# Designs tried in a protein design run: peptides against a protein of PDB entry 6EJA. Part 21

Target 1, 276 residues: chain A of PDB entry 6EJA
Amino acid sequence: VEYMPANPVRIAFVLVVHGRASRQLQRMFKAIYHKDHFYYIHVDKRSNYLHRQVLQVSRQYSNVRVTPWRMATIWGGASLLSTYLQSMRDLLEMTDWPWDFFINLSAADYPIRTNDQLVAFLSRYRDMNFLKSHGRDNARFIRKQGLDRLFLECDAHMWRLGDRRIPEGIAVDGGSDWFLLNRRFVEYVTFSTDDLVTKMKQFYSYTLLPAESFFHTVLENSPHCDTMVDNNLRITNWNRKLGCKCQYKHIVDWCGCSPNDFKPQDFHRFQQTARP

## One batch from the design tools (peptide; made by RFdiffusion4, then SolubleMPNN)

Design b1_p10_1_s4 (from b1_p10_1, 5 letters changed)
Fold by OpenDDE base, seed 5:
Structure b1_p10_1_s4 (fold): chain B 276 residues (1-276), chain A 10 residues (1-10)
Amino acid sequence: as target 1 above (276 residues)
Amino acid sequence: ELPYSAITYD
C-alpha cells in the first residue's frame, strides 16, 4: 500500500540540455511529465535547433517554460552552477508556480521512482534535502576534484591558474551533481547574504565541476545542515570504461571521467533498479 | 562506482 499524501509536493524540474538529443529529451520529458509539476528548461546557447523544439513544447504546456537567457556551458565549467543558481532565482520569482522541490535532470541521470512514489516520499520528507556524497576519503575527493586549484572559465575553456586553499572553517563535501532540494534551502542559497553563502558563491565561481560540491558544502555548513540526506534517489549511467578517457583535456586543464547518456534501451531499468 | 566525476591527477 502506497502512502497517499494529503498535501502532495509539487516539483520544479530543471532540465539543462544541449546538442541534438531531441529524441532522448522527448522520451525523458514524457516519462517525468505531470500536470501538477513544473518544468524549466535551459537550452545551451549554441543549440538553436533544440531550442526551437523545446519552445514548441513550452507553448503546448502551461507548466513548461524555457529560460529566456541562455548560456554557453562547457564540461566542468563554473557556468553550470551559474545556470542552476539563476534558474533557482527565476523559479523563486515565479509566483504562479508554487513548487516545493527543485530537481535537476539531464540525459545522464534519471529518477528511479514512479511519480507517485517520488511525490509520496518527498511529501513525507518535505523538510529534507537529498544530496549524495562521495562517501570516501574527503582529502582524496578534494584532490581529485581539484578543489584546491583555482580555475577560470574563459573562451570556452577552464584554465587552471594555480593553487588555492579551502576557506577557513569550511567543511567541504560533494559527490553527485544530481540533487533534490526543498524550496526553503533554495531560498537560502538564492537570497542569503550571510558569510557562508557569499564566500561559497565566490569560491565556486572559480571551481571545476562546481555543482558536484557547492550545494553539499553550503548545506552542511549552514543552519540547514540537519536536513541533509545522503541520497539522491537516482540512477546514473556510469560506465568507467567508456567514461574515463580523459576526453575533456581540450576543454579543461584537468582530466576526469563522466557518466554516459542514457539510451532508449536503458529506460526499462528504471522500474527495477534498487534504491541508491 | 563513485557518485561523482572521477578526476585524475596531472
Scores: peptide ipSAE 0.209, ipTM 0.844, DockQ to the pose 0.155; fails the geometry check
Fold by OpenDDE base, seed 3:
Structure b1_p10_1_s4 (fold): chain B 276 residues (1-276), chain A 10 residues (1-10)
Amino acid sequence: as target 1 above (276 residues)
Amino acid sequence: ELPYSAITYD
């Protein structure tokens, strides 16, 4: 049900970008930009040209900021989670940005709702967290995801060091690394010193593709577990026939897939798709 | 398709 909320949620969009596709980023940005939301952009340390372009954008919009720190990230790297976690901390420390939801975006998927629909929906369910689970055999997920393997990110490579055990008492889950998290849960992840958060941060610092599992696992084992909704309100162009070519074996000691990127203009099209 | 990326060992 769509309605005009009296206190509409404001969204912090976090973009992690790399490469040289400044024009593409600009198009995507324009497609998702709204004056009532906030945009926090991390540019890969190696993407200096893109960084300059993004800085120009940030100077034009008061609700757009660029991370003062920059990480060199690789596909499947544990550093991606570090990027999100640090971004979350930064956003929580920005007292002048009263955001209610954290949403990460890339060109690989788009929200399936218009801004108005998304805001209305999230305003109604502001206490919920939206993560999409794999929804099948969890043992298979663990095996295929390599969660029972120890990885070390070093020299732009994910080195497989050996086997490891899943921590006892932890129900591991995961799926999409695109999520919608409410501020309260982000606060928990950022500032909690409980055993769960502490151990999971450590565990996932040696994990392949950590963002696809960390937040799911933490949420489902936390006091906030009842807030999970198994939907990330995204359309992702998954085509394993095209995206699963083990194209990242030179970067990681594992074989993985990649979703196909959508064009920025597809965002508007997909916003009109069926509601989750 | 499944929303996760990893598929196999070496």
Scores: peptide ipSAE 0.217, ipTM 0.854, DockQ to the pose 0.193
Fold by OpenDDE base, seed 2:
Structure b1_p10_1_s4 (fold): chain B 276 residues (1-276), chain A 10 residues (1-10)
Amino acid sequence: as target 1 above (276 residues)
Amino acid sequence: ELPYSAITYD
């Protein structure tokens, strides 16, 4: 029997979807949908058919909305961070959606907990933020992520323009771009005008794979630094053998890996896998 | 298994 909290947290799920993954989206949506949570879906500007499908879903559920704005995003593009930041602002401005946590999702990862377990857990730790760090040499991480390189997203390509320095006094961190952020921290990221947030937004607007590092870095250098938990409560379908082929060189002046999308046959793992 | 995507280029 799962413990039911007296004041359960409500989650804003942000889905960034693109391409022709309508079936995958439907499966994921079905798996994560709950009446007490909120779902905010961004569809890539170029994915018109998918957008129409998502709109149909949003019309069926009062707690599902689609972004009225749409960005054209690419793998590793800085625009992905912009998408998250704008979605966060939108969600904070939706006074009729009293969410407590921000959770991003894709077809490449799933929460490892059931809804009840997740809600119970987050309700107990509602003041914490959950980001998974790389867990190794930070200098190596910086090099491999190209954080010391300047990138420009233009014409559906991430152009490497040259070298850059990490801002002075900033402790850079990162890892998974899948996270669970509490509302308070999202408010800070969205509305703070302090030097940290301002500088990092600027810095990461020229960063490859910004979502894998931005929130980690901002959190750890912020007044909210004591709220970090090195766990994103996710299962990610990593397969380096398949996902690390430098397959994105045509759109990014860098070499990267990607996790594999989950398939229906993979869903059983979500219920069986638990991480402390 | 590393949770981040980028590896290197040069």
Scores: peptide ipSAE 0.216, ipTM 0.850, DockQ to the pose 0.194
Fold by OpenDDE base, seed 4:
Structure b1_p10_1_s4 (fold): chain B 276 residues (1-276), chain A 10 residues (1-10)
Amino acid sequence: as target 1 above (276 residues)
Amino acid sequence: ELPYSAITYD
C-alpha cells in the first residue's frame, strides 16, 4: 500500500542512451514519465539519429532536457562517470528544477516500483542513498573489476596500462552502476574539495567501469557513510549465459558482462517483483 | 548472479 507523502520527493532521472535504442528509450520514458519529475538525457556523441529523436521529445515536455554537451562513451569507459558527474553538476545548477533524488536509468535496468510507490518510499527515506553492493568477497570484486589496474580511455578504447594500488585508507566497494542518490550527497560529490572526493575523482578517471564503484566508495568513506542503503530498487535483466561473453574485449582490455535490455514482455515483472 | 559487469579470466 502506498502512502501519499505530504512533501513528495521529486526525481531527476538521468538517462544515458546511445545507438539504436530509440524504441527502448521510448518505452522506458513512457513508463517512467511523470509531470512532477525531471528528465535529463545524454545522447552519445555518435548517436545523431537518436539525438534528434530525443530532442523532439524534449521540445514537447518542459521537464525534459537534453545535455547540450555530448560525450562519446564506450563500454566500461571512464567517460561514463564523467557523464554522470557533469550531469549532476548541470542538474544542481538548474535552479528551476528542484529535484530531491538523482536516478540513472538505461534500457537494461528498470525501477521495480510504480511511481507512487517509488515516490512514497523515497519520501520516507529522503536522507538515504541507495547503492547495491556486490555482496561477495571484496577482494574478488576488486580483482574482477580491475580496480587494481590502471586504464586509459583513448581512441574509443580502454587501454590497460598496468597495475596500481588502491589509495591508502580507502575502503573500496561497488556493485551496480544503477543508484538512487539524494541531492545532498550529489552536492557533496559535485562540490566537495576534500581529499576523498578529489582523490577518488582522480583515481576513477583511470578506472574501468567507474560508475559501478565510484559512488559506493565515495559514500562509504565520506561523512555521509551512514546514509547508505544496500539496495538500488532496481530490476536488472542479468543473464550470465547471454551477457557474459567477453563481448567488449574489442573495446576494453578486459572482459565483462552486460545485462540484457528489457523487452516489452519483460515489463510485467516490474509490477510483480519486490525487493526488501 | 553478478551485480557488476567486469570479469577477468586471468
Scores: peptide ipSAE 0.219, ipTM 0.849, DockQ to the pose 0.211

Design b1_p10_2_s1 (from b1_p10_2, 5 letters changed)
Fold by OpenDDE base, seed 4:
Structure b1_p10_2_s1 (fold): chain B 276 residues (1-276), chain A 10 residues (1-10)
Amino acid sequence: as target 1 above (276 residues)
Amino acid sequence: EPPVFSAVTE
């Protein structure tokens, strides 16, 4: 039995793209595009050619917009969180786009459900937030993420300045930087002036890979904590042999991995394969 | 189990 929602949710897809990902972006866009959803695309400040291409797409579809502001982001940079937060604010201020869920995507990540399935699922669980946790030793996660280290993004580099303490009374969590957040929680993150949101925004402005932990931590320590679902409904093309080579040591004072971009031969898995 | 997060070591 298929669930047909009476009031189907509408999704704001936020795409953060850079470099030479034009073909991958085009494939993803075609795969996820639907007239009832909204697409907000940020192109790296340095990727002018890609920006022009994305602008052309945005002119063809009324439900596709490009951020008028552009940030120069680096792998692991704190500015990525700033990008998401500003995008969230923008989307909340777009009164003509009545979206219900915020979903971020990249060329290395794809929803594992068809549009109809995704909409049906989210319509059923519209009050929930979907964040995938690391699911292992939290202390190890903190160490591996460098959450107890202070980083400064400057001059296209993440500088490790020293050690820092985790804020007292905060239970840190994290995992995937791909999430599905309902509008209510996005509103909370964007407009709340409580101590939690204020301190976490400051804390994560000096954090490596902040999107992998910020929303998890804020949600789980917030009044919205009961809305947490440990699943992001994604398939990610992880290959440690290819993606874990400390390839970003030249721009980040830390060693990390990156997922591989999906290729045409991987496309058949997007809708039929559960997250590995 | 595949990795969920990106960071590995200092």
Scores: peptide ipSAE 0.178, ipTM 0.832, DockQ to the pose 0.165
Fold by OpenDDE base, seed 3:
Structure b1_p10_2_s1 (fold): chain B 276 residues (1-276), chain A 10 residues (1-10)
Amino acid sequence: as target 1 above (276 residues)
Amino acid sequence: EPPVFSAVTE
């Protein structure tokens, strides 16, 4: 859908960055920057050089801010969810940033639409939430994700402590950890004191790769369940040959894959991907 | 068939 909305949505982009990926970040920033949107950047606590660079960017743009707090995150760590949740709270407390949608991005995942297309689309469906599900056997997903296992993030490692049960009455779902969430749902996740949100926050604090499942599960079991759209409007640079080597077993008591960072030559693929 | 999630096995 393409039209000029009378009241275009404004997007809060949350970027979680680490290492020395300054060039990748600059490319991503250039690709997604618009004066009408907001950018909230978390830099890993250990990435001081990158933090200095990001701070310089934030001083140049009034709609770019850097988290005053910084977490040390690891692949698959539960702390990534904490990062998102705290970022959401921060963004809701920023009364001078009237954003309508929360979108997380990294160098490994790009929007498949132009800014105008994205804004038009989200403006039309501003009451919806966009999360991509695995779309297959849910029991298999649970097993592969280790959702029935208890993990503890400690000393830059995800320790598998034992088995656990999925909370009774909860329909677990998940898939991509890249999502588009409307402000209302973010408010719900942030401020709700209902049993669902409370229990899920606790449950996922001991979960491997929590961002791939938390928001899906909370949304689908919440009063907002009818707002879910099985689409994240993203293209991810997946290469199983490169990304699926169990390369994280030294930091996680589990085997996993990772997407590859996009390169400039990969841009042509963005135009080939069409999602309804 | 690109994967949607990251985890694979124990």
Scores: peptide ipSAE 0.186, ipTM 0.838, DockQ to the pose 0.165; fails the geometry check
Fold by OpenDDE base, seed 1:
Structure b1_p10_2_s1 (fold): chain B 276 residues (1-276), chain A 10 residues (1-10)
Amino acid sequence: as target 1 above (276 residues)
Amino acid sequence: EPPVFSAVTE
């Protein structure tokens, strides 16, 4: 028996999708869909087939919308953060969608809880933000992430331009680019004009894999720092043998790994996985 | 242990 909160949180799910994996997207959508939540989907500018498919879905459900703007995104590109930030702004401007949490998802990352469990949990901890940190040597993380390097996204490539310094007084952190952020923090990130948000937006506009570090860093250095929980309530299909082949060197002047998409048979395992 | 982040090295 799951506890039913008196004031259940409503979730804005943000999906950034590309390619032709319409069936996979449909499966994921069906798995996470609920009438009380909201779904905002960005389809890569180049993925016209998928865009048409997603539009069809959005016409069938009143709580599903597709971004009217579309970006051409690449793995590791700084534009991914721009996509999230713009999506956040859009969602905040949708007065008819009273969401409480922002959650991003992909085919390689699923919530480990059922909807009822997730809602109950987030309703209890509605003032918290959930970001999973790397949890190890931060200096090593900075080096491996190339945070001390300047990147420029141009012509579908992340160009490494040179070295840079981490801004003084900023404690950099990061880890998973899958997070659960409460509306209040999203409002802060979107509308704050303080030095932290301003500088970090600038800094991360030239950063590789910015979503893996931006929100962590902003949160931990902000007045909202006490709201951080080192957990993203996710299960990610990591397979180093398959995902760590430097397969993105042709588009990024760096080497990275990629998780594998979950298959339909994997979904049932997600709900059974317990995570503190 | 699977990684939490994607980047590896230059």
Scores: peptide ipSAE 0.208, ipTM 0.842, DockQ to the pose 0.168
Fold by OpenDDE base, seed 2:
Parts: sequence; structure tokens; C-alpha cells
Structure b1_p10_2_s1 (fold): chain B 276 residues (1-276), chain A 10 residues (1-10)
Amino acid sequence: as target 1 above (276 residues)
Amino acid sequence: EPPVFSAVTE
């Protein structure tokens, strides 16, 4: 018998989609949709066809909305963080959507738990934030992420401008850019005017792959630091042969890998994979 | 074994 919480958490799913991922998006949406949750979808400014499709979906479901603003994002771009931050603000301003958790998703990422399991788990740990860290040498992580380098997103390119220093007194961390954040922490990130949030927002506006490190770093250096759980409760379709070819050098002055989009044949992994 | 982050090197 599965545990059913008395006060189940409600989740705001944020989907950042682009390109020709309409089929993958529909599959994911159908897999994760529940009437008790909320879905906020950002479509890349350049993906007009996809935007029209997503709008049609949003008109069919009262708990599905599309961002009225749209950004042109690139792989590794700092603008992705801006997208998340603005989405968080929007979601906090939606008084008719009483969500408890923020969860971001893409076609290359999927929760490892069923809805009931996920809700039960998050309801039990509603005061926690789930961020998966790299779990290795932090100095190496900083170097590999280029966190000590200054990047500028301009003209659909991440330009490496030079070197920079990590702000003093800040313990930098990071890993997966897929996370589960409770509303309280999202409120802190969105509305806090303390030195940490202010400095980190500025710092990460010139950062490559900011979502892989921003929330980790802010959380671990914040008054909410004790709420961190080193787990994002999801599976990512990593395949080095397919995703690690330094294929983004034309977009970013750096070498990186990316996970692969899930396909129908990958569905069996969602049901059978468990994470401790 | 699978990576957690995307960046590799310069």
C-alpha cells in the first residue's frame, strides 16, 4: 500500500522548450500531467510553430500556462537562468496557483518516480530542496565549468571575455541543472535583497551553464543551507557517444556535453530506475 | 559514472 499524504504537495512544473521537440514534449506532458499540479511552459522566441502548439495545449487545460514573454536562449547561455528566475517570479505572482515545489523539466530529463511516489516523497520532505551536486573535486568542477571565466551572451553566442575571480566568502557548488525547489526557497531567490542573492545574480549573468551552479551556490550559502538534499530524483539520458562531442563550440567558447532527448524506446527506464 | 554536469573544458 502506497502512503497517501494528508496534505499532498502541489508541483509547479516549468518546461523550457525549443526547436522541433513537439513530439517529445507531448509525450513528456502526457506522462507528467496531473490535475493537481501546475505547468508553466516557456517556448524559445525563435520556435514559433512550437509556441502555437503549446498555446493550444494551454487552452485545453486550466493548470497549463505559457509564458507571455519569450527569450531566445542558447545552449549554455546565461539567459536560461534568467528564464528560470522570471518564471519563478511569475509563478509566485500567480495567486490562483498554490504550488509547493518548483520542478524544471526537459526532453532529456524525467522524474524517476511516479506521481504518487513523488508527491508522497515531497510531502514528507516539503521543507527540503533537492539539488544534485557533482560530488567530486570542487576545484576541478570550477575549472571544467569555466566558473572562473567571464562569459557574455550576445548574438546567440557565449563569448569568453577573460578570467574572473570567484567572489570571496562564497562556497561554489553545482552539478545537475535539474532540481526540485520548495516554494520558500524560490521566494528567497526571487525577492531577497541580501548580498548573497544580489551578488550571485550578477555573477551568474556572466556564467556559462548558470543553472548547473546558481541554485546550488545560492542555497548552500544562504540561511536555507540546511535544507539541501544531494539528489534531484530524476533520470537523465546521458550517452557519451552521442552527447559528448564538444558539439557546441560554434555557440559557446567552451567545450561541453549534453544529455540526449528521451525517446519512446527509453520509456522502460523511467519505470525501472530507482535512485537511492 | 554518468556525468552530472555538462561542461568539460575550454
Scores: peptide ipSAE 0.181, ipTM 0.836, DockQ to the pose 0.165

Design b1_p10_2_s2 (from b1_p10_2, 6 letters changed)
Fold by OpenDDE base, seed 4:
Structure b1_p10_2_s2 (fold): chain B 276 residues (1-276), chain A 10 residues (1-10)
Amino acid sequence: as target 1 above (276 residues)
Amino acid sequence: EEPVFSAVTE
């Protein structure tokens, strides 16, 4: 039985792109584009050619906009979280874009469901937030993520300054940096002045890979904690042999993996994978 | 088996 929502949700897709990912971006865009949704694209400050290309796309579609501000981001940089937070604020201020969900995507992370399925699903669960947790030893996660370490993003590098403590009373969680957040929670993150949001924004401004943990942690410790769903409704192209080479050691004082961009030959996998 | 996060270790 297919669910037909009476009031279908509208999605704000946020894309953070850089480098020479024009072809990958085009494929992703074509795959996810729908007239009823909204697309807000941030192009890295250093990627001028890509920026020009994206601007051309935005001029062709009324529901596609490009951030007027641009940040220079690096792998694992705290500035990525800043990018998302500013994008969220911008989207909340766009009164002509009545979106219900915030979704971030990249070429390395593809939606598992069709648009109709996604809309139907989110329309049924419009009060929920979808974040995929690591699902294992939390202490190990903290250690591996370096959450107990202090980082400073400066001069296109993530400097490890020393050790730090997790704020008292905070249950840290995390996993995928790809999430689906409802508007209400985004409003909370953006405008709340409570101790949780204030402290976490500060804490994660000195955090490696902050997007993989910030929203999880804020949500689970917030009054909205009961809206947590451990699922991000997508497939990530992980390949340890290809993505785990400590290839970012030159810009980050930490070792990490990177998901691989999907290639045309990988698209068959999207239909073969099933998630609840 | 496959991770959902990027960081590995120091």
Scores: peptide ipSAE 0.183, ipTM 0.829, DockQ to the pose 0.168
Fold by OpenDDE base, seed 1:
Structure b1_p10_2_s2 (fold): chain B 276 residues (1-276), chain A 10 residues (1-10)
Amino acid sequence: as target 1 above (276 residues)
Amino acid sequence: EEPVFSAVTE
C-alpha cells in the first residue's frame, strides 16, 4: 500500500560542495532530483572548476540555483554554519520557491528513504524538526566537541584561542550536522531577534563544527522545542578506521573524524524522476 | 556504535 498525501511537502535541498567531485555530485543529483523539489547549491570559493560545472546544471533546470555568493570553507569551520544560515535566508526570500522543508546533503550522507517515502513521511509530520542527537553523556559531548573552547576561523585555519563557558540557562545539545528542518523553524532561526537566537549565533560563530550543535541547541531552547524529533532519517557512511585519523589537525586545533563518501551503488535509494 | 558527530578530542 502506497500512501500519497493530498498536499505533499516540497523540499529545498541545500548542497555545500567543494573540490573536484563533479562526477560524484552529478550522480547524487540524478539520484535525488525531482521536479517538485528545489535545489540550492553552494560551491566553495576556491572550487572554480566545480562551480562552472554546477552553473551549467543550474541553467538546465528551473528548480536548481547556485548561490551568487561563495565562501571559503574549511573542515570544522564556523563558516559552514554561516553558509547554511545565509542559504536559509536566501531560500526564504525566494518567494517563487514554496518549499516546506530544508534538507542538507553531501556525498557522505544520504536519506534512508525513497523520495515518495520521504515526502509521505514529511507530509505527515510537516510540523516537526528532525535532528539526531549524540545520545550519550552531554558533558562528554561538550568536551569532545570542544564547545567549552573558543575558536576563531582565520586564514583557512580554526585557531583555538582559549576556554569559554556555556551560556547560563542554555541546554546544549548536538550530534549529526545532517538535519531536516521545517520552514517555520528556519524562519525563526533566520529572523528572530530574541535573546536565544542572537546569543547562539554569536556563540557559534566561534565554535568548532557548529552545524553539529547549533540547530539542536536553538531548537531545544526555543518555543519550538516540542517539535524536536531525535532522528535525521539518514545513513552516514561512518568508518572509524578510515575516517578517524586526526587528519584535520593541520586545519583545526582539534582532532576529528570524517565520514566516507558513498559509492555510486548506494544512490539507488531515491527513485529517479524523468528529467524535463 | 557508529559516531553521530565528528569531533574526537583536542
Scores: peptide ipSAE 0.202, ipTM 0.839, DockQ to the pose 0.165
Fold by OpenDDE base, seed 3:
Structure b1_p10_2_s2 (fold): chain B 276 residues (1-276), chain A 10 residues (1-10)
Amino acid sequence: as target 1 above (276 residues)
Amino acid sequence: EEPVFSAVTE
């Protein structure tokens, strides 16, 4: 599917970073940077050192910007979705950045294709949205995700308040919180006032790990449902032995896993990964 | 088998 597109898509990469992982961020940035794309970086409110470093980078590249607002996010926090939604709005308001796709990245995942391959692919399928679903029993997914539970993010903790029901008529889906969304769908999510978007934004304001299912659910229940592709065109460094230890019980009233950050030695694996 | 989502159980 690799070809030279006449009108290559331009990508808005959104990076949500925290801590002192400046070296990891630098590696990721160098790996994905291209002059024709755009990079919008959110640094956690508590990561001031990293913020200063990222600002320095943004001053060196005209297509790199840092969010003027900063949120204090926690693992599994609903505020992560807020971060994405606000960044989407910002990017849509940046008229000088004509991006076609929204892609979120972190050190825990990496595109499985080169820039040229990715651009060629997305240019061919520019009307599609790429979200990876869990691909199993949906009821099990709901239970494991705690989607039928009400959570409140407060004081750097996700408090489980009680049970809740899935909204009537909504087909819930989800999986990876790494996605590739076209501008049209981002516009829909950002500006639509229909019942679906409105209710889902409210629903997911009280949801654990909202980014893993919000966009899936909204897309699949929207008029844009036919644009979904069950693929996020990336690999994630999952390792259950390392990442699934309920290590976030002190932060959230739930047990969860996390992917491992990619190491330099892991990059060779990208060449071996094929698109499903 | 690797997961594609983070949550496991309550």
Scores: peptide ipSAE 0.209, ipTM 0.839, DockQ to the pose 0.168; fails the geometry check
Fold by OpenDDE base, seed 5:
Structure b1_p10_2_s2 (fold): chain B 276 residues (1-276), chain A 10 residues (1-10)
Amino acid sequence: as target 1 above (276 residues)
Amino acid sequence: EEPVFSAVTE
């Protein structure tokens, strides 16, 4: 019943944090910290207090580092993907951190499994990539995501410039921007010079909510397409009643929903959630 | 059911 891997995977957790989410970050960090994993934290350029706090943590743990560069990110901004891509490059260049999986986290998302379960699972499926798709009408998804629209991130705003076409021969997919990617795929995304990666990086540099679609699309159209698993092993604190009020129209020329940060009273759901 | 993606409409 219990699977104990002989060569357990080691995880690089990438945390993108901003604002005054110190408590949430602390709770998450305590929940996911393990001496065998690695933690790379990006703090928004505007969140100086939080940055100081995170730096203190990084000085206390040898497997915790903070990005020396900091971006000013906005909801739905293309810069979020840039943050992930740069973090991936950094992590690949850290030869002293032999990580096997890349996992991104925020205060609104948690892994649904214990560390032992997660490590066991990923160790068994170390050649797979875990991305959760929308699972609905793809044409509708494209329209709702505005993937056929051109956006420009400038002056803390996502400007809609006009219409665009999806590149020929590309099957677009997407869903959750929370994923588990193996090192091999991260290497491919980071260093490949093939037409797919080159075109998609360009395409998604002008895309709204790029992290919800970029990795899905690249993976499914790549030679690594057979490694995709439609599951991200996450619990996300979605609440449409609270998070779907077009609250970001002042930042983005589009309307969207957002998940809510977890509160201590929400943690009981972790034990109640079962996903195949 | 809650969505897995954020965007809604223009």
Scores: peptide ipSAE 0.188, ipTM 0.833, DockQ to the pose 0.168

